# Designs tried in a protein design run: peptides against a protein of PDB entry 6B4J. Part 223

Target 1, 315 residues: chain A of PDB entry 6B4J
Amino acid sequence: DITMQWYQQLQDASMQCVLTFEGLTNSKDSQAKKIKMDLQKAATIPVSQISTIAGSKLKEIFDKIHSLLSGKPVQSGGRSVSVTLNPQGLDFVQYKLAEKFVKQGEEEVASHHEAAFPIAVVASGIWELHPRVGDLILAHLHKKCPYSVPFYPTFKEGMALEDYQRMLGYQVKDSKVEQQDNFLKRMSGMIRLYAAIIQLRWPYGNRQEIHPHGLNHGWRWLAQILNMEPLSDVTATLLFDFLEVCGNALMKQYQVQFWKMLILIKEDYFPRIEAITSSGQMGSFIRLKQFLEKCLQHKDIPVPKGFLTSSFWRS

## One batch from the design tools (peptide; made by RFdiffusion4, then SolubleMPNN)

Design b1_p26_8_s1 (from b1_p26_8, 15 letters changed)
Fold by OpenDDE base, seed 1:
Structure b1_p26_8_s1 (fold): chain B 315 residues (1-315), chain A 26 residues (1-26)
Amino acid sequence: as target 1 above (315 residues)
Amino acid sequence: MEKERIEKNRKWLLEQEKELEKKELE
């Protein structure tokens, strides 16, 4: 499976990155610990400050992240911080930054769907300038949400149930598995962030360049999902999330082919979802069905709520 | 007719997937 090979390559690259900065992370030296903490804060705090308030503030955050990744000193926590403070500083910052973007999908976007767009446009813009950050974003995203690849992890003989649950994306703490609603909420946030990333370009970059991970990956994701057997509740939830966020963009890009895809979902895939959906899980399926039927009826997919407008960038 | 439609659609989806995989490998 080519997709699984690609996924494994991403995970291998991510693991290699971790090994590269292991000296920094495992150091017992007081100075190294200080540098690590300063770099971690410098990488993650700007991402946490991303909001829908003003385009100018978003640009400042972008510039700060880009400066840090470019080896320039930035102010963080009242201190001047640079990746040059340690030979492993750049790799560490790239990894932590990518991890933080995915965490914002998992946490912020999960709770506030509209937050996907400002986070995604910064992530996309940084990815254009720093491809390694993009690869690490994918690595973190796909590891936490295998459904974003997509694939459904399988139980292997001899595997502990908890390990299988973790592979599926569930959090397991103190031998307690995460509740299904919380799990789906986190997965939804990550899928929505991904769907936003693949369609957004940083407006102050070189627009002549091809998107590093564009809508073609969205088309691929849909094709692959539809060729897989659905999972109860999961598939209906994430398919809705994906289409709500990037359906309009896919419609504009693929036009007639996209409408053909929606008809396929309605006619061929809905019966398969329904067949595995219990009465208690029908809510997610009904939501998907209503959304798609409305889109087909109106021959339009609405621009997602929270989509960044020209007025946002002038603020 | 319905079975033929379903099979045609499945074939189309597989083709779409393969085309994208090919582009990713290039």
Scores: peptide ipSAE 0.174, ipTM 0.772, DockQ to the pose 0.433
Fold by OpenDDE base, seed 2:
Structure b1_p26_8_s1 (fold): chain B 315 residues (1-315), chain A 26 residues (1-26)
Amino acid sequence: as target 1 above (315 residues)
Amino acid sequence: MEKERIEKNRKWLLEQEKELEKKELE
């Protein structure tokens, strides 16, 4: 399975990255601890500052992140911080930055869907300049949301139930599994962020270059999902999230092929979702149904709410 | 006729997936 091989390669790369900066993370030296904290803040705070307020502010954030990754000193917490402060500094920052982008998906985007776009455009732009950060974003995303690959983790003989639940993306704390609604909310946020990343390009970059992880991956994701058996509530939820965010872009890119895909979703795949949908899961089911029917009726996929306009970049 | 159409569509999806996988390996 090529998809699973790709998944595993990314996970291996992520694990290797962690091993490379273990010296920094496990150091008992006070100076090393200070450097670690400074680098962590420098990597994560700018991402937390991403908002829909102004394009100029977003550019400042992007420039700061890019400067940090380029080995230039940046101001963070009133201090000058550079990845050159420690030999493992760059690897650590790349890892933490990627982790933070995904975390913004599962937290910020989960609660505010429109936040996907400013976060995604920064992530995409950074990915173009720093491909390792992109790979690490995928690694973090895939680990937290296997449905973004997509694949459905399987229970293996001898596996603890809690470990299986974690593989499925559930948070398990003190032997208590996360509530289904919270789980789906987090998964939705991550899928929406991913759907935004694959369609957005940083407007101040080299637009002549091919997107490092573009809409072809969106098409792949849909094709793979549709070739899998639907999961109760999960499939209906995430399919809607994905199509709402990147359906318009896919429509423009793939045109007739996209519509053929959408018809197949409605006529073939949707009944399969319906067959496994319980009365308590009707919300996600109805939402997907209404979306598909509306899109097919109007022969159009709307531009998603929160999509960045030219006016945003002039602010 | 409808069943046949659905089956053709399923085959098309599988082919699309395989084609994309090949392109990613290039």
Scores: peptide ipSAE 0.046, ipTM 0.689, DockQ to the pose 0.472
Fold by OpenDDE base, seed 4:
Structure b1_p26_8_s1 (fold): chain B 315 residues (1-315), chain A 26 residues (1-26)
Amino acid sequence: as target 1 above (315 residues)
Amino acid sequence: MEKERIEKNRKWLLEQEKELEKKELE
């Protein structure tokens, strides 16, 4: 189908990117290794510094990332670093930057949900200026969280169980699959980050331009999820995560259509989720149920905790 | 009546999905 073709195209682009900078990554030359490490640090450290502390600091981080991607020298670890130091430097930095954004979803947002917004607004702004970074973000996100596409990987004949588990997004180390709670936590973080990206625009850019991957993709995601059979625990968890983060934005954008979808979830989709929910998984289901009931009762979806306000940007 | 409403909503949702796929992925 069209969605799977899109998924595959992004994965192919990501793989081609890796092949493009293979010379840099596989070089045994001491200078090349140094350049690689410097570029990797320059790409990833600013992302790790993203916080909810001050808008001014966030702007500095954004400017640094943008400068790096624009071929300008940036200071990193007391050194001047530029993607021009190696012919494959730009491709490498774009890939590592995109990877790091997704990793922040997987780790930081997973642990601190409010962190989604400052990370997402930087990612969105960089995506606007550097579309290739956006494509690579999607590629990394889709690979780690197929539910972000969304699709559910299927077990194929002859496939190893561990490989199937990895396709589902599980981490498998030394033949041990991660615990379900850790898996869901990571998936939640990535979905929350995605839900934040699609609704946020960098405030210092040209806001008249179309969002490179906006709320329409969020609407698509919901539509696709709801047209799929629910997965035990996963669907209830991620649907809640998504709606909690971008439900307010979707409500404002799609209005009556959004409420039709919400009613459909409550009346049609909930029974399907419930039917596959075990007693031990009721927590996620109950959380989603309570959220939807509250939203329908009040005819409103709250602005998510951590949403960036005007006061944040003045700090 | 409720079943009919639900079915209409499901149909609508399917249509929305298809429409978005055409607009966004072409």
Scores: peptide ipSAE 0.082, ipTM 0.727, DockQ to the pose 0.382
Fold by OpenDDE base, seed 3:
Structure b1_p26_8_s1 (fold): chain B 315 residues (1-315), chain A 26 residues (1-26)
Amino acid sequence: as target 1 above (315 residues)
Amino acid sequence: MEKERIEKNRKWLLEQEKELEKKELE
């Protein structure tokens, strides 16, 4: 399976990255600890500052992140910080930055869906300039949300139930598994962020270049999801999230082929979802069904709420 | 007829996946 090979390659690369900067993370030296903390803050704080307020502010954040990744000194916490302060600094920053982008999907986007777009456009722009950050974003995303690959993890003989739950993306703390609603909320945020990344380009970059991870991956994701048996509640939820965020972009890109796919979802996939959906889980399915039926009826998919406009970039 | 339609759609999806894989290798 080519998809699973791709998944594993990204996970291996991520693991190798962690091993590469292990010297920095495990150092007992006071100076190394200080550098680590400074680099971590420099990588993550700008991402947390991303907001829908103004395009100019977003540009400043982007420039700061890009400068850091380029080996230039940046101001963080009142200090000058550079990845050159440690030989493992760049790898560490790339890893932590990518992790933070995914965390913003998991937390901020999960709670505020509109936040997907400003976060995604920065992530896309950074990915274009720093491909390794993009690969690490995918690695973190896939690990936390296997449905973004997509695949459904399977229970293996001898596996602990808690480990299986973690593989599915659930948080397990003190032998208590995360509630389904919280789980789905986090997964939704990550899928929405991903759906935004694949369609957005940083407006101040070289737009003549091909998107490093563009809408073709969205098409692949849909095709693969539809070729899989649906998972109760999860598939309906995430399919809705994905289509709400990037359906308009996919419609514009793939036109007739996209509408054919929507018809396939309605005619062939909905019955399969419904067959595995309990009465208590019907809400997610109904939401998906209503959305898709409206789109088919109007022969249009609306631009998602929070989509960045020209006026945003002039702000 | 419905089975044939479903099978046709599945084949179409598989073809779409293969086309994407070819483009990624290019």
Scores: peptide ipSAE 0.155, ipTM 0.756, DockQ to the pose 0.569

Design b1_p26_8_s2 (from b1_p26_8, 12 letters changed)
Fold by OpenDDE base, seed 4:
Structure b1_p26_8_s2 (fold): chain B 315 residues (1-315), chain A 26 residues (1-26)
Amino acid sequence: as target 1 above (315 residues)
Amino acid sequence: SEKERIEENRKWLEEQTKELEEQELK
């Protein structure tokens, strides 16, 4: 399976990255610990500052992240910080930055769906300039949300229930599994962020270049989902999230071909989702159904709420 | 028929997916 090979390659790359900066993370030296903390803050704080307020502020954040990744000194916490402070500094920063982007999907986007777009455009722009960060974003995303690959983890004989739950993306703390609503909320945030990344380009980059992980991956994701048996509640939820965020972009890109896919979802895939949907889970299915039926009826998919406009970039 | 249309769309989707995978992942 090519998809699973790709998944595994990204996980391996992420693991290798962790090994490369192990010296920095495990150091007992006071100076190394200080550098680690400074680099971690420099990598993550700018991402947390991303907002829908102004395009100019977003540009400043982007420039700061790019400068850091380029080996230039940046101001963080009143200090000059550079990845050159430690031989493993760049690997560490790339990993932590990628992790933070995914975390913003998991937390910020989960709570505020419109936040997907400013986060995604920065992530996309950084990915264009720093491909390794993009690979690490995917690795973190895939690990936390296997549905973003997509694949549905299966229970294997001899597996502990908690381990299976974690593989599915659930948080398990003190032998207590996360509530389904919180789980779906986090998964939704990550899928929405991903759907935004694949369609957005940083406006101050070279737009003539191919998107490093563009809408073709959106097509692939949908196609793969449709080739899989639906998972109760999860498939309906995440399919809606994905289509709401990137459906308009996919429509514009693939036109008639995309409409054929939507018809396939309505006519072939909906009955399969419905068949596994309990009465208590009908809300997610109904939401997806209503959205798709409206789109097909109007022959249009709306631009998602929070989509960045020209006016945003002039602010 | 609706069934025939669904099957045609499925086949088409498979072909398009295969083409995309060959272009992007090789």
Scores: peptide ipSAE 0.379, ipTM 0.878, DockQ to the pose 0.427
Fold by OpenDDE base, seed 1:
Structure b1_p26_8_s2 (fold): chain B 315 residues (1-315), chain A 26 residues (1-26)
Amino acid sequence: as target 1 above (315 residues)
Amino acid sequence: SEKERIEENRKWLEEQTKELEEQELK
């Protein structure tokens, strides 16, 4: 399976990255520990500062992240920080930055869906300039949300139930599995972030270049989902999240072809989802069904709430 | 029939997906 090979390649690259900076992370030296903490803060704080407030502030954050990744010194916590402070500094920063973007999907976007767009446009712009960060974003995303690949992890003989739950993306703490609603909320945030990334480009970049991970991956994601047996509650939830965020962009890009895909979802895939949906889980399916039927009826998919307008960039 | 239409749509989706994949490899 080509999709699973791609997944494995990204996981291997991420693992190799971790091994590369292991010397920095495992160092007992006080100076190395200080450098690690400074680099971690420099990589993650700017991402946490991303907001819907002003385009000018977003540009400042982008420029700071790009400067850090370019080997330039940046101010963080009142100190000058550079990836050149340690030979493994760049790999560490790229990994932690990518991890933080995905974490913002799982936490911030999960709670505030509109936050997907400012985070995604920065992530997309950084990915364009720093492809390795993009690969690491995918690796982190795929590991936390296998449904973003997409695939549904299977239980293997001899596997502990907790390990299977973790593979599915559940958090397990003190032998307690995460509640289904919290799990779906986190998965939704990550899918929404992904759906935003594939459609957005940094407006101050070289627009002549191809998007590093564009809407073609949105089509592929949908096609792969439709070729899989649905998972109860999960598939309906995430398919809705994906279509709500990037459906308008896919419609504009693929036009008649995308409408045919939506008809296929309604006519072929909905019965399959409904067949595995219990009465207590009908809420997610009903939401998906109502959204898609409304889009088909109106022959239009609305621009998602929180989409960045020209006025935002002039702010 | 509805079944025939669904099958035609599946085949179409597979063909379109392959075409897009081929375009990305060029």
Scores: peptide ipSAE 0.396, ipTM 0.885, DockQ to the pose 0.534
Fold by OpenDDE base, seed 3:
Structure b1_p26_8_s2 (fold): chain B 315 residues (1-315), chain A 26 residues (1-26)
Amino acid sequence: as target 1 above (315 residues)
Amino acid sequence: SEKERIEENRKWLEEQTKELEEQELK
């Protein structure tokens, strides 16, 4: 399967990255430990500062991240920090930065859906300039949310239940599995972030270049989901999240073809979802159904709440 | 028939996806 091969290639690249900077992470040297901590903070703090307040602030954050990745010194925690402080510094920063973007999906976006857009536009812009960061974003995203690939992990004979739960994306702490509502909330956040990334371009970049991971991947994601047997509650939830965030963009890009796909979802896929949906899970399906039927009725998909407008960039 | 319609729709979706993939490879 081509999709699974792609998944595995990204995971392998991520693992190789970890091995590359293992010397930095495992060093017992006091100076190396200090450098590691400084680089980690420099990579992650700017991402945590992303907000919906002003476009000018996002530009400052973007410039800081880009400077760091470009080998320039940046101020972090009152210190001058550069990836050149260690031979493995760049790989480490790229990995931690990508990890942090995905973490903002599962935490911040999960709690505040509108936060997807400012995070995504920065991530997209950085990805355009630093393709390796983009690959690492995908690797982290796919590992935490296999549904973003998409695929549904299967239980294999001899597998520990706890390992299977982790493969599904559940957090397992002290042999206790995460509650379903929290799980779905985190998955929703990551899917929403992904759906935002594939449609957004950094407005201060070279717009003549093709998006490194654009809306074509949105089409592919939907096509792959439709080719899979739905998973109870998960498919309905994440399909809604995806369509709510990037449906308008897909409509504009693919026009009549996208409307045909939506009709396919309604006519062919909804019965399959409904067939596996229990009465207690019907809420997710109803929400999806109502959203899609409204879109089809009005022949329009609304711009998602929190979408960044020209006025945002003037602030 | 409904089955034929579903199959036609599946084929259409597959074809469109392949076309997009081919464009990405060029």
Scores: peptide ipSAE 0.416, ipTM 0.892, DockQ to the pose 0.607
Fold by OpenDDE base, seed 2:
Structure b1_p26_8_s2 (fold): chain B 315 residues (1-315), chain A 26 residues (1-26)
Amino acid sequence: as target 1 above (315 residues)
Amino acid sequence: SEKERIEENRKWLEEQTKELEEQELK
């Protein structure tokens, strides 16, 4: 399976990255610890500052992140910080930055769906300039949300239940598994972020270049989902999230071909989802059904709420 | 028939997906 090979390659690259900066992370030296903390803050704080307030502020954040990744000194916490402070600094920062983007999907976007767009446009722009950060974003995303690949992890003989639950993306703390609603909320946030990334380009970059991970991956994701047996509640939820965020962009890109895909979802895939949906889970299915039926009826998919407008960039 | 239409659409989707994958590998 090509998709699974790609997944594994990204995970291997991520693991190799961790090994590369292990010296920095495991150092007992006080100076190394300080550098690590400073680099971690420099990588993560700007991402946490991303908001829908003003395009100018978003540009400042982007420029700061790009400067840091380019080996330039940046101000963080009242200190001058550079990846050159340690030989493993760049790898560490790239990893932590990518991790933070995914975490914002998991937390911020999960709670505020509109936050997907400003986070995604920065992530996309950084990815264009720093491909390794993009690969690490995918690696972190895939690990936390296997449905973003997509694949459904399977239980293997001899596997502990908790390990299986973690593979599915559940948080397990003190032998207690995360509640289903919280799990779906986190997964939704990550899928929405991903759906935003694949369609957005940083407006101040070289637009003549091809998107490093564009809408073609959106088509692939949908195609792969449709080729899989639906998972109860999960598939209906995430399919809705994905289509709500990037359906308009996919419609514009693939036109008639995308409409055929939507018809396939309605006519072929809905009965399969419905067949596995319990009465208590009908809400997610109904939401998806209503959305898709409305789109087909109107022959239009709305621009998602929170989509960045020209006025935002003039702010 | 509706069934035939669904099957045609499925085959079409598979073909389009394959074509897209082949283009990305060049």
Scores: peptide ipSAE 0.377, ipTM 0.878, DockQ to the pose 0.474

